# Designs tried in a protein design run: peptides against a protein of PDB entry 3V4L. Part 189

Target 1, 386 residues: chain A of PDB entry 3V4L
Amino acid sequence: GQPLAKDKVALLIGNMSYWEHPKLKAPLVDVYELTNLLRQLDFKVVSLLDLTEYEMCNAVDEFLLLLDKGVYGLLYYAGHGYENFGNSFMVPVDAPNPYRSENCLCVQNILKLMQEKETGLNVFLLDMCRKRNDYDDTIPILDALKVTANIVFGYATCQGAEAFEIQHSGLANGIFMKFLKDRLLEDKKITVLLDEVAEDMGKCHLTKGRQALEIRSSLSEKRALTDPVQGAPCSAEALVRNLQWAKAHELPESMCLKFQCGVHIQLGFAAEFSNVMIIYTSIVHKPPEIIMCDAYVTDFPLDLDIDPKHANKGTPEETGSYLVSKDLPKHCLYTRLSSLQKLKEHLIFTVCLSYQYSGLEDTVEEKQEVNVGKPLIAKLDMHRGL

## One batch from the design tools (peptide; made by RFdiffusion4, then SolubleMPNN)

Design b2_p20_5_s1 (from b2_p20_5, 10 letters changed)
Fold by OpenDDE base, seed 3:
Structure b2_p20_5_s1 (fold): chain B 386 residues (1-386), chain A 20 residues (1-20)
Amino acid sequence: as target 1 above (386 residues)
Amino acid sequence: MTPIVLSEEELKAYEELEKL
């Protein structure tokens, strides 16, 4: 019969805004597009941008809680990385320069933990450099992996080589994701799909001799990303997994705020990623005696590190939200919260209405505090250990 | 990932590949 997945779970990490390393751009687009494709494949997707070491560890731990016997697990990483002695290291945004294995996440350690969950398929898509780190002489003593015959590595590049992104003014995929996205929905064994992606990269004159995909697999069965999820959750563990994923993707409900002056504000929320939310405000009712009014959001929790200069923009793009702008309502003020993983408390903020009456030169302000609880990934309390 | 700067010719060839 066709293989069945008990469930399908993906963790996607895109690191771009490094503190001590060159900034990247492609991981933004790559994580977003891959999220949309994997959702069409019935994956439960957690998508995270710009994680510290601690935040990456917690994201992996939460991902491992979503894994169980016969579940398909997919880990995608786009960012800086290295490979020492056949071990792949993902570099967090707070990693020092030079970084070492102690500052990084070892993919083979994650694989060991996935094998302990008795997963049905383990897929790693590693869009990172595979050069040796000459500043790290640590030989990782890894425990022997179990022979599970269900492992697939898709490396964006060859051993000892670089994975590239194109530096331009616009948004573009990394080289690996550019070819992967065109085939990802195909009903093929995952190793056959990746082999076709490798052929496409090899035929392209821009990528030929610069970057080549490496496939490492022990996959003995004909498993595909298209394999159907087994029907209704029959186990308590499957119900817990579904609830845990749903908890990490719950947006605040849209609110209608009423001010004393008679102005009504619509407050709305949109997810860009599991840790990135857009807040938008619009005037839905204005008394005729009020000639101008704007609704600003302010007084955010300090843990979010929100610069007021980047808040309350007239377009989503001015906030750095280029991908979801088409799905947002027009004629709002927009604020992008890009670090929801850092939120320790409830998201409490102020809506400040600034307005002017006809025939008065002075602006009037009214304020209303809003509590929206813990949005998206902030519900997982990824900082409970700090 | 490593950022690369393409030549103007390579950039045009890349933009043509995004339209396919």
Scores: peptide ipSAE 0.291, ipTM 0.842, DockQ to the pose 0.547
Fold by OpenDDE base, seed 4:
Structure b2_p20_5_s1 (fold): chain B 386 residues (1-386), chain A 20 residues (1-20)
Amino acid sequence: as target 1 above (386 residues)
Amino acid sequence: MTPIVLSEEELKAYEELEKL
């Protein structure tokens, strides 16, 4: 019969906004598109952008809590990285220059921990460079891996080579994701699917001789990303997993704010990623005596590092939200919260209504404080231990 | 990942591949 997954869980990390390293663009699109595809495959997806070392460690720990016997685990990483002595290192956004193994996450350590969970399948999709880091001479003492025969690595590039993103004026995928996305929904053994992706990359004149997919697998069973999830969660562990994932993806409810002047504001929330939320405000009722009014969001928690210059924009794109703008209501003011993993407290902010009456030159302000609790990934308290 | 800047010819060829 077709194999069954007990559940399917994915952690997707896209690091772009490096402090001490070249900024990337493709991880934004790659994580977003892969999230949507894996959701169509009934994966529970946690999607995270621009993580520090500490935040990456916590994201991996929370991902490992979602893993159990017979669960399919998928880790995708897009960012800077290196490979020393067959160990793959994912580079956090706060990594120093030069970075070392002590500043990075070792994929083989994550694999060890996944094997302790008795997972049904372990898939690593590593869209990073595999060049040696000559500034890191450390050989990690890794414990011996178990013989689980359920491991697949898709490396975006060959050993000692670079993985590329195309810098164009628009949003573009990384080279690996460009070919992966076209086949990801196919009902094929994951190693066969990745082999076909490797063939597509090899046929393309842009990628031929520049980048080639490497597949490393120990997969004794016909396992596919399309494998159905086993029905109703019968175990306490499956219920806990479903609840943990659901908590990490709960948006605040839309709110209708009523001001003393009689203006009504709709406050809405949209998830771009598990750690990225768009807040939008719209005026749903305005008394005729009010000629102009705007509803701004302000007074965000300092931990979110919200630049007021990028808040309250007339378009989602002006906030840096290029992917979800089609799914958002029109004629709002938009604010992008891109670092929800930093939120230590409840998300409390002010909605400020600025308005003008007909025949008065002066603007009037009314303010309401809004508490939306811990949205999305902020419920996991990824800052605990700082 | 490493950023790559394509030539104008490579870019046209890339844009043709996105339309397929």
Scores: peptide ipSAE 0.278, ipTM 0.841, DockQ to the pose 0.566
Fold by OpenDDE base, seed 2:
Structure b2_p20_5_s1 (fold): chain B 386 residues (1-386), chain A 20 residues (1-20)
Amino acid sequence: as target 1 above (386 residues)
Amino acid sequence: MTPIVLSEEELKAYEELEKL
């Protein structure tokens, strides 16, 4: 019979906004497009941008809580990285220059922990460089991996080589994701699918001799990303996993705020990623006596590092949200919260209405405080260890 | 990943590949 997954869970990490290293662009698009494709494949996807070392460790720990016997686990990483002695290291955004293994996450350590969960399939998609880090001579003493015939590595590049993104004026994928996205929905054994992606990359004149996909697999069974999830959650653990994922993806409900002047504001929320939310405000009712009115959001928790200069924009794109702008209501003011993993408390903020009456020169202000609880990934309390 | 700058011809060929 066709293999069945007990469940399917993916962690996608895209690091771009490095503190001490060159900034990247492709991980934004790559994580977003891969999220949408994996959702069509019935994966529970956690998608995270711009994580520190501590935040990456916590994201991996939360991902491991979603894994169990016969679950398909997929880890995707797009960012800076290196490979020393056959060990792959993902570089956090706060990594020093030069970085060392002590500042980075070892993928083989994550694999060890996934093997302890008795997973049905372990897929690693590593869109990072595989060059040696000459500043790190540490030989990690990794514990011996269990012999499990269920591991697949898709490396975006060969050993000792670079993975590339194309510097374009627009949004563009990394080279690996550009070819992967076209085949990812195919009902094929995952190693066959990746081999076809490698062939497509090898046929393209732009990528030929520049970047080549490497596949490393122990997968003895015909398992595909298209394999159906086993029906109704038959175990208490499957129910807990479904609830944990659902909590990490719960948006605040849209609100209609009523001001004393008779203006009504619609406050809405959209998820761009598991740690990135857009707030949008629109004036849905205005009394005819009010000639001008604007509604803006302010007084965010300090943990979110919201710059007021980047808040309350007339377009989603002006906030840095290029991907979800088509799904958002038009004619709003938009604010992007890009670091929801940093939120320790409830998301409390102020909605300010500034307005003018016909025949009065002075602007009037009204304010309402809004508490939306813990949105999205902020429900997982990724900071509980600090 | 490492950012690369394509030539104008390579960039045009890349844009054609994104439309397929």
Scores: peptide ipSAE 0.298, ipTM 0.847, DockQ to the pose 0.508
Fold by OpenDDE base, seed 1:
Structure b2_p20_5_s1 (fold): chain B 386 residues (1-386), chain A 20 residues (1-20)
Amino acid sequence: as target 1 above (386 residues)
Amino acid sequence: MTPIVLSEEELKAYEELEKL
């Protein structure tokens, strides 16, 4: 019979906004598009952008809590990285220059922990460079991996080579994701699917001789990303997994705020990623004596590092939200919260209504505090231990 | 990843591959 997954869980990490390294662009698009494809494949997807070392460790730990016997686990990483002695290191955004193994996450350590969960399938998709880091002389002594015969690595590039993104005036995929996305929904053994992606990359004149996909597999069974999830969650662990994932994806409810002047504001929320939320405000009722009014959001928790210059924009794109703009209501003010993993407390902020009466030159302000609890990934308390 | 800048010809060929 066709293999069944007990469940399917994916962690997608896209690191772009490095402190001490060149900034990237493709991980934004790649994580977003891969999230949408994996959701169509019935994966529970956690999608995270711009994680520190500590935040990456916690994201991996939370991902490992979602893994259990017969669960399909997929880890995707897009960012900077290196490979020393056949060990792959993912570089956090706060990594020093030069970075070392002590500043990075070793993929083979994650694999060891995934094997302890007795997973049905382990897929690693590594969209990072595989060049040697000559500043890291550490030879990691990895414990012997268990013979689980259920591991697949898709490396975006060959050993010792670079993985590329195409930087143009717009947002574009990395080279690996460009070819992967076209085949990801195919009902094929995952190694066959990746081999076809490798052929497509090899036929393309742009990628030929620049980047080639490498597949490393011990997968002895015909397992596909299309493999159906086994029916209703019957175990306590499956219920906990479903609840934990649901918590990490729960948006605040839309609110109607009423001000003393008689203005009514709609406050809404949209998820771009598990750690990225758009807040939008719109005027839904205005008394005729008020000629102009705007509803601004302000006074965010300091842990979110919200620059007021990037808040309250007339378009989602002006906030840096290019991917979900089509799904947002029009004629709002938009604010992008890009670091929800840093939120230690409830998300409390102020809605400030600025308005003008007909025949008065002075603007009037009214303020209302809003508590939306812990949105999205902030419910997982990924800051536990700081 | 490493950013690459394509030539105008390479870019046009890339954009044609995204529309397929």
Scores: peptide ipSAE 0.292, ipTM 0.847, DockQ to the pose 0.543

Design b2_p20_5_s2 (from b2_p20_5, 11 letters changed)
Fold by OpenDDE base, seed 4:
Structure b2_p20_5_s2 (fold): chain B 386 residues (1-386), chain A 20 residues (1-20)
Amino acid sequence: as target 1 above (386 residues)
Amino acid sequence: MTAIELSEEELAEYEKLEAE
């Protein structure tokens, strides 16, 4: 019969805004596009951008809580990385220069923990460099892995090589994701699918001799990303997993704010990623005696590090949100919250209405505080322990 | 990942591959 997944869970991490390392661009697009594809494959996807070491550890811990016997687990990482002694290290955005294994997440440690969950399939897609880090002399003493025969690694590059993104003026995928996305929905054994992606990458003139996909697998069964999820959650664990995932993806409801001057504002929310939300404001009613009015969002929690210079933009693109702009209402002011994993408390902020009456030169302000609770990933309290 | 600069010719070939 066709293999069944008990459930399908993916953690996607894209690190691009490094503090002490070259900034990347492709992880933004790669995580976004892969999220959409995996959702079409009935994966429960957690998508996270720009995580610190601590935040990456917590994201992995929360991902491991979603794993259980017969669950398909997929970890995707796009960012800086290295490989020492066959151990793959994902580099957090706060990693020092030079970074060491103590500042990074070891993928093989994550694999060990996934094997303890008795997963049905473990897929690692690692879009990072595999060069040796000569500043890290640490030899990880890893415990022996279990023989589970359900492991697939797709490395964006061969051992000792670099994985590339193309530097251009636009948004582009990394080289790996460019080829992966075209085949990801195919009903094929995951190792066959990745082999076809490797062939496509090898045929392309731009990538030939520059980057080659490496597949490392111990997969005894015909498992595909297209494998159907077992029907209605019959177990308490499956219900808990569904609730935990749903909790991490709950957007605030759209709000209609009414000001004393008679202006009505719609406040809306959109998810770009599990830790990235766009807030948008629109004026839905304005009395005719008010000639100008703008609705600004301000007074965000300090934990979010919201720069007012990047808030309240006339376009999503001016906030750095290029991907969801088509799905957003037009003629709003937009603010991008890119660090929801840092939110310790409820998301409380102020909506400030600035307006002018006909025949008065003075600008008037009205303010309303808005509490939207813990949006998206902020419900997981990924900051617990700091 | 490492950022690479493509030549104008390579970039035009890349843009074609994105439009397909």
Scores: peptide ipSAE 0.306, ipTM 0.867, DockQ to the pose 0.532
Fold by OpenDDE base, seed 1:
Structure b2_p20_5_s2 (fold): chain B 386 residues (1-386), chain A 20 residues (1-20)
Amino acid sequence: as target 1 above (386 residues)
Amino acid sequence: MTAIELSEEELAEYEKLEAE
């Protein structure tokens, strides 16, 4: 019979906004596109952008809590990285220059921990450079991996080579994701699917001789990303996993705020990623005596690092939200919260209404505080341990 | 990843591959 997955869980990390390294753009698009495809494949997807070392460790730990016997685990990483002595290192956004293994996450260590969970399938998709880091002579003594015969690595590039992004019109796509997305929904053994992606990359004139997919697999069974999830959650652990994932994806409910002047504001929320939320405000009712009014959001928690210059924009795109703009209501003010993993407390902020009456020169302001609890990934308390 | 700039010809070929 076709293999069944007990569940399917994916962690997608896209690091772009490096502090001490060149900024990337492709991880934004690649994580978003892959998230949508994996959701169509019935994966529980956690999608995270721009993680520090500590935040990446916590994201991996939370991902490992979602893994159990017969669960399919997929880790995707897009960002900077290196490979020393056959060990792959994912580079956090706060990594120093030069970075070392002590500043990075070793993929083979994550694999070891995934093997301890008795997973049904372990897939690693690594969209990073595989050049040696000559500043790191550390040979990690990895414990012997268990022979689980359920591991697949898709490396975006060959050993000692670079993985590329193509920058065009302000957006960038990773070369690996460009070819992977076209095949990912196919009902094929994952190694066969990746081999077809490798052929497509090898036929393309743009990628031929620049980048080649490498597949490393011990997968002895015919397992596919299309393999159906086993029906009703049969275990307490499966229920906990489903609840934990649901908590990490719960948006605040939309609110109708009523101001003393009689203006009504609709406050709405949209998820771009598990750690990225868009707040939008719209004026739904205005008394005729009020000639002008604007509703803006302010007074965010300091942990979110919200620059007021990038808040309250007339378009989602002006906030840096290009991907979900089609799904947002029009004629709002938009604010993008890109670091929800940093939120230790409830998301409390102020909605400020600035308005003018007909025949008065001065603007009037009214304020309402809004508490939306912990949105999205902030419910997982990724700060447990500081 | 490393960013690459494509030539106009390479870019037109890439855009064609995005439209397929």
Scores: peptide ipSAE 0.280, ipTM 0.857, DockQ to the pose 0.504
Fold by OpenDDE base, seed 5:
Structure b2_p20_5_s2 (fold): chain B 386 residues (1-386), chain A 20 residues (1-20)
Amino acid sequence: as target 1 above (386 residues)
Amino acid sequence: MTAIELSEEELAEYEKLEAE
């Protein structure tokens, strides 16, 4: 019969905004496009940008809680990385320069933990450099991996080489994702799909001799990303997993705020990533005696590091939201919350209405506090895990 | 990942490949 997945779960991490290392651009587009493709494949996707070491550890722990017997697990990482002695290290955005294994996440340690979950398939897609880090002399004593015959690594590059992004003025994929995205929906064994991606990279003049995909697998079964999810959740663990994933993807409901002056504001929310939300405001009713009226969001929790200079923009693009701008309502003020994983409490903020009456020179202000609970990834309480 | 600068010729090939 066709192989069945008990469920499908993916964690996608894109690190770009490094503190002590060169900034990247491709992980933004790569994580976004891969998220949309994996959703079409019925994956439960958690998509996270710009994680610290602590936040990456917590994201992996939450991902491991979604894994169980016969579940397909996919980990994608785009960012800086290195490989020492056959161990792959993902570099967090807060990693020092030089970084060491103690500042980084070892992929083989994650694989060990995934094997303990008795998963149906383990896929690692590693869009990072595989150069040796000469500042890290630590030989990781890895515990012996179990023989599970369900592991696939897609390395964006060969051992000791770099994975590239193209320095362009626009948004572009990394070289690996550029070829991967075109084949990802194909009903093929995952190792055959990745081999075709490797052939496409090898035929392209731009990538030939610069970057080559390495496939490492012990996959004994015909498993594909297209394999259907087994029907209704039949176990308590499957119900818990579905509820946990749903919590990480719940947006606040749209609100209609009514001010004393008779102005009505629509407040709406959109997800860009699991840790990135756009807030938008629009004036939906204005009394005729009010000549000018603006609605601003302010007083965000300090944990979110929201600069007021980047809030309340006339376009999504002015907030740094380039990917979801087409799906947003027009003629709003937009604010991008890019660090929802840092939120320890409920998202409470102020909507400030500034308005002017006909024949009065003075501006009047009215304020309403809004509590939207914990949006998206903030419901997982990632900051409580240690 | 590492950012690479393309030559003008390679950039034109890249833009063509993004348009297909």
Scores: peptide ipSAE 0.310, ipTM 0.867, DockQ to the pose 0.522
Fold by OpenDDE base, seed 3:
Structure b2_p20_5_s2 (fold): chain B 386 residues (1-386), chain A 20 residues (1-20)
Amino acid sequence: as target 1 above (386 residues)
Amino acid sequence: MTAIELSEEELAEYEKLEAE
């Protein structure tokens, strides 16, 4: 019969806003597009941008809690990275220059922990450089991996080589994701799918001789990303997994705020990623005596590091949100919260209404505090232990 | 990842490959 997955879970990490290293752009688009494709494949997807070492460790730990016997686990990483002695290291955004193994996440350690969960399939898609880090002389003594015959590595590049992104005025995919996205929905054994992606990269004149995909597999069975999830969750663990994932993807409900002047504001929320939310405000009712009014959001928790200069924009794009702008209502003010993983408490903020009456030169302000609880990934309390 | 800048010609070829 066709293989069945007990469940399908993916963790996607895109690191681009490095502190001590060159900034990247492709991880934004790559994580977003891959999230949408994996959702069409019935994956439970956690998508995270710009994680510190501690935040990456916690994201991996939460991902491992979603894994169990016969579950398909997929880890995608886009960012800086290196490979020493056949061990792949993902570089967090707060990594020092030079970085070492102690500042980075070892993929083979994650694989060991996935094997302890008795997963049905382990897929690693590593969109990072595989050059040796000559500043890291650490020889990791890893415990011997179990013989599970269910492991697939898709490396965006060859051993000792670089993975590339195209920098242009626009948003573009990394080279690996450009070819992967076109085939990802195909009902093929995952190693056959990745081999076809490797052929497409090899035929393209732009990528030929610049970047080549490497596939490392022990996969003995015909397993595909298209493999159906086993029906109704029969175990307590499957129910817990479904609840944990749903908790991490719950948006605040849209609110209608009423001010004393008679202005009504719609406050709405949209998810760009599991740790990135857009707040938008719109004037839904204005008394005729009020000639102009705007609804600003302010007084955010300090943990979110929100620059007021990037808040309350007339377009989503001016906030740095280029991907979800088509799905957002028009004629709002937009604010992008890009670091929800840092939120220690409830998201409390102020809605400030600034307005002018007909025949008065002075602006009037009214304020209302809003508590929306813990949105999206902030419900997982990934900061627990700092 | 390493960032590369494409020439205007290479970019026009890349954009064609995204439209196919």
Scores: peptide ipSAE 0.283, ipTM 0.856, DockQ to the pose 0.559

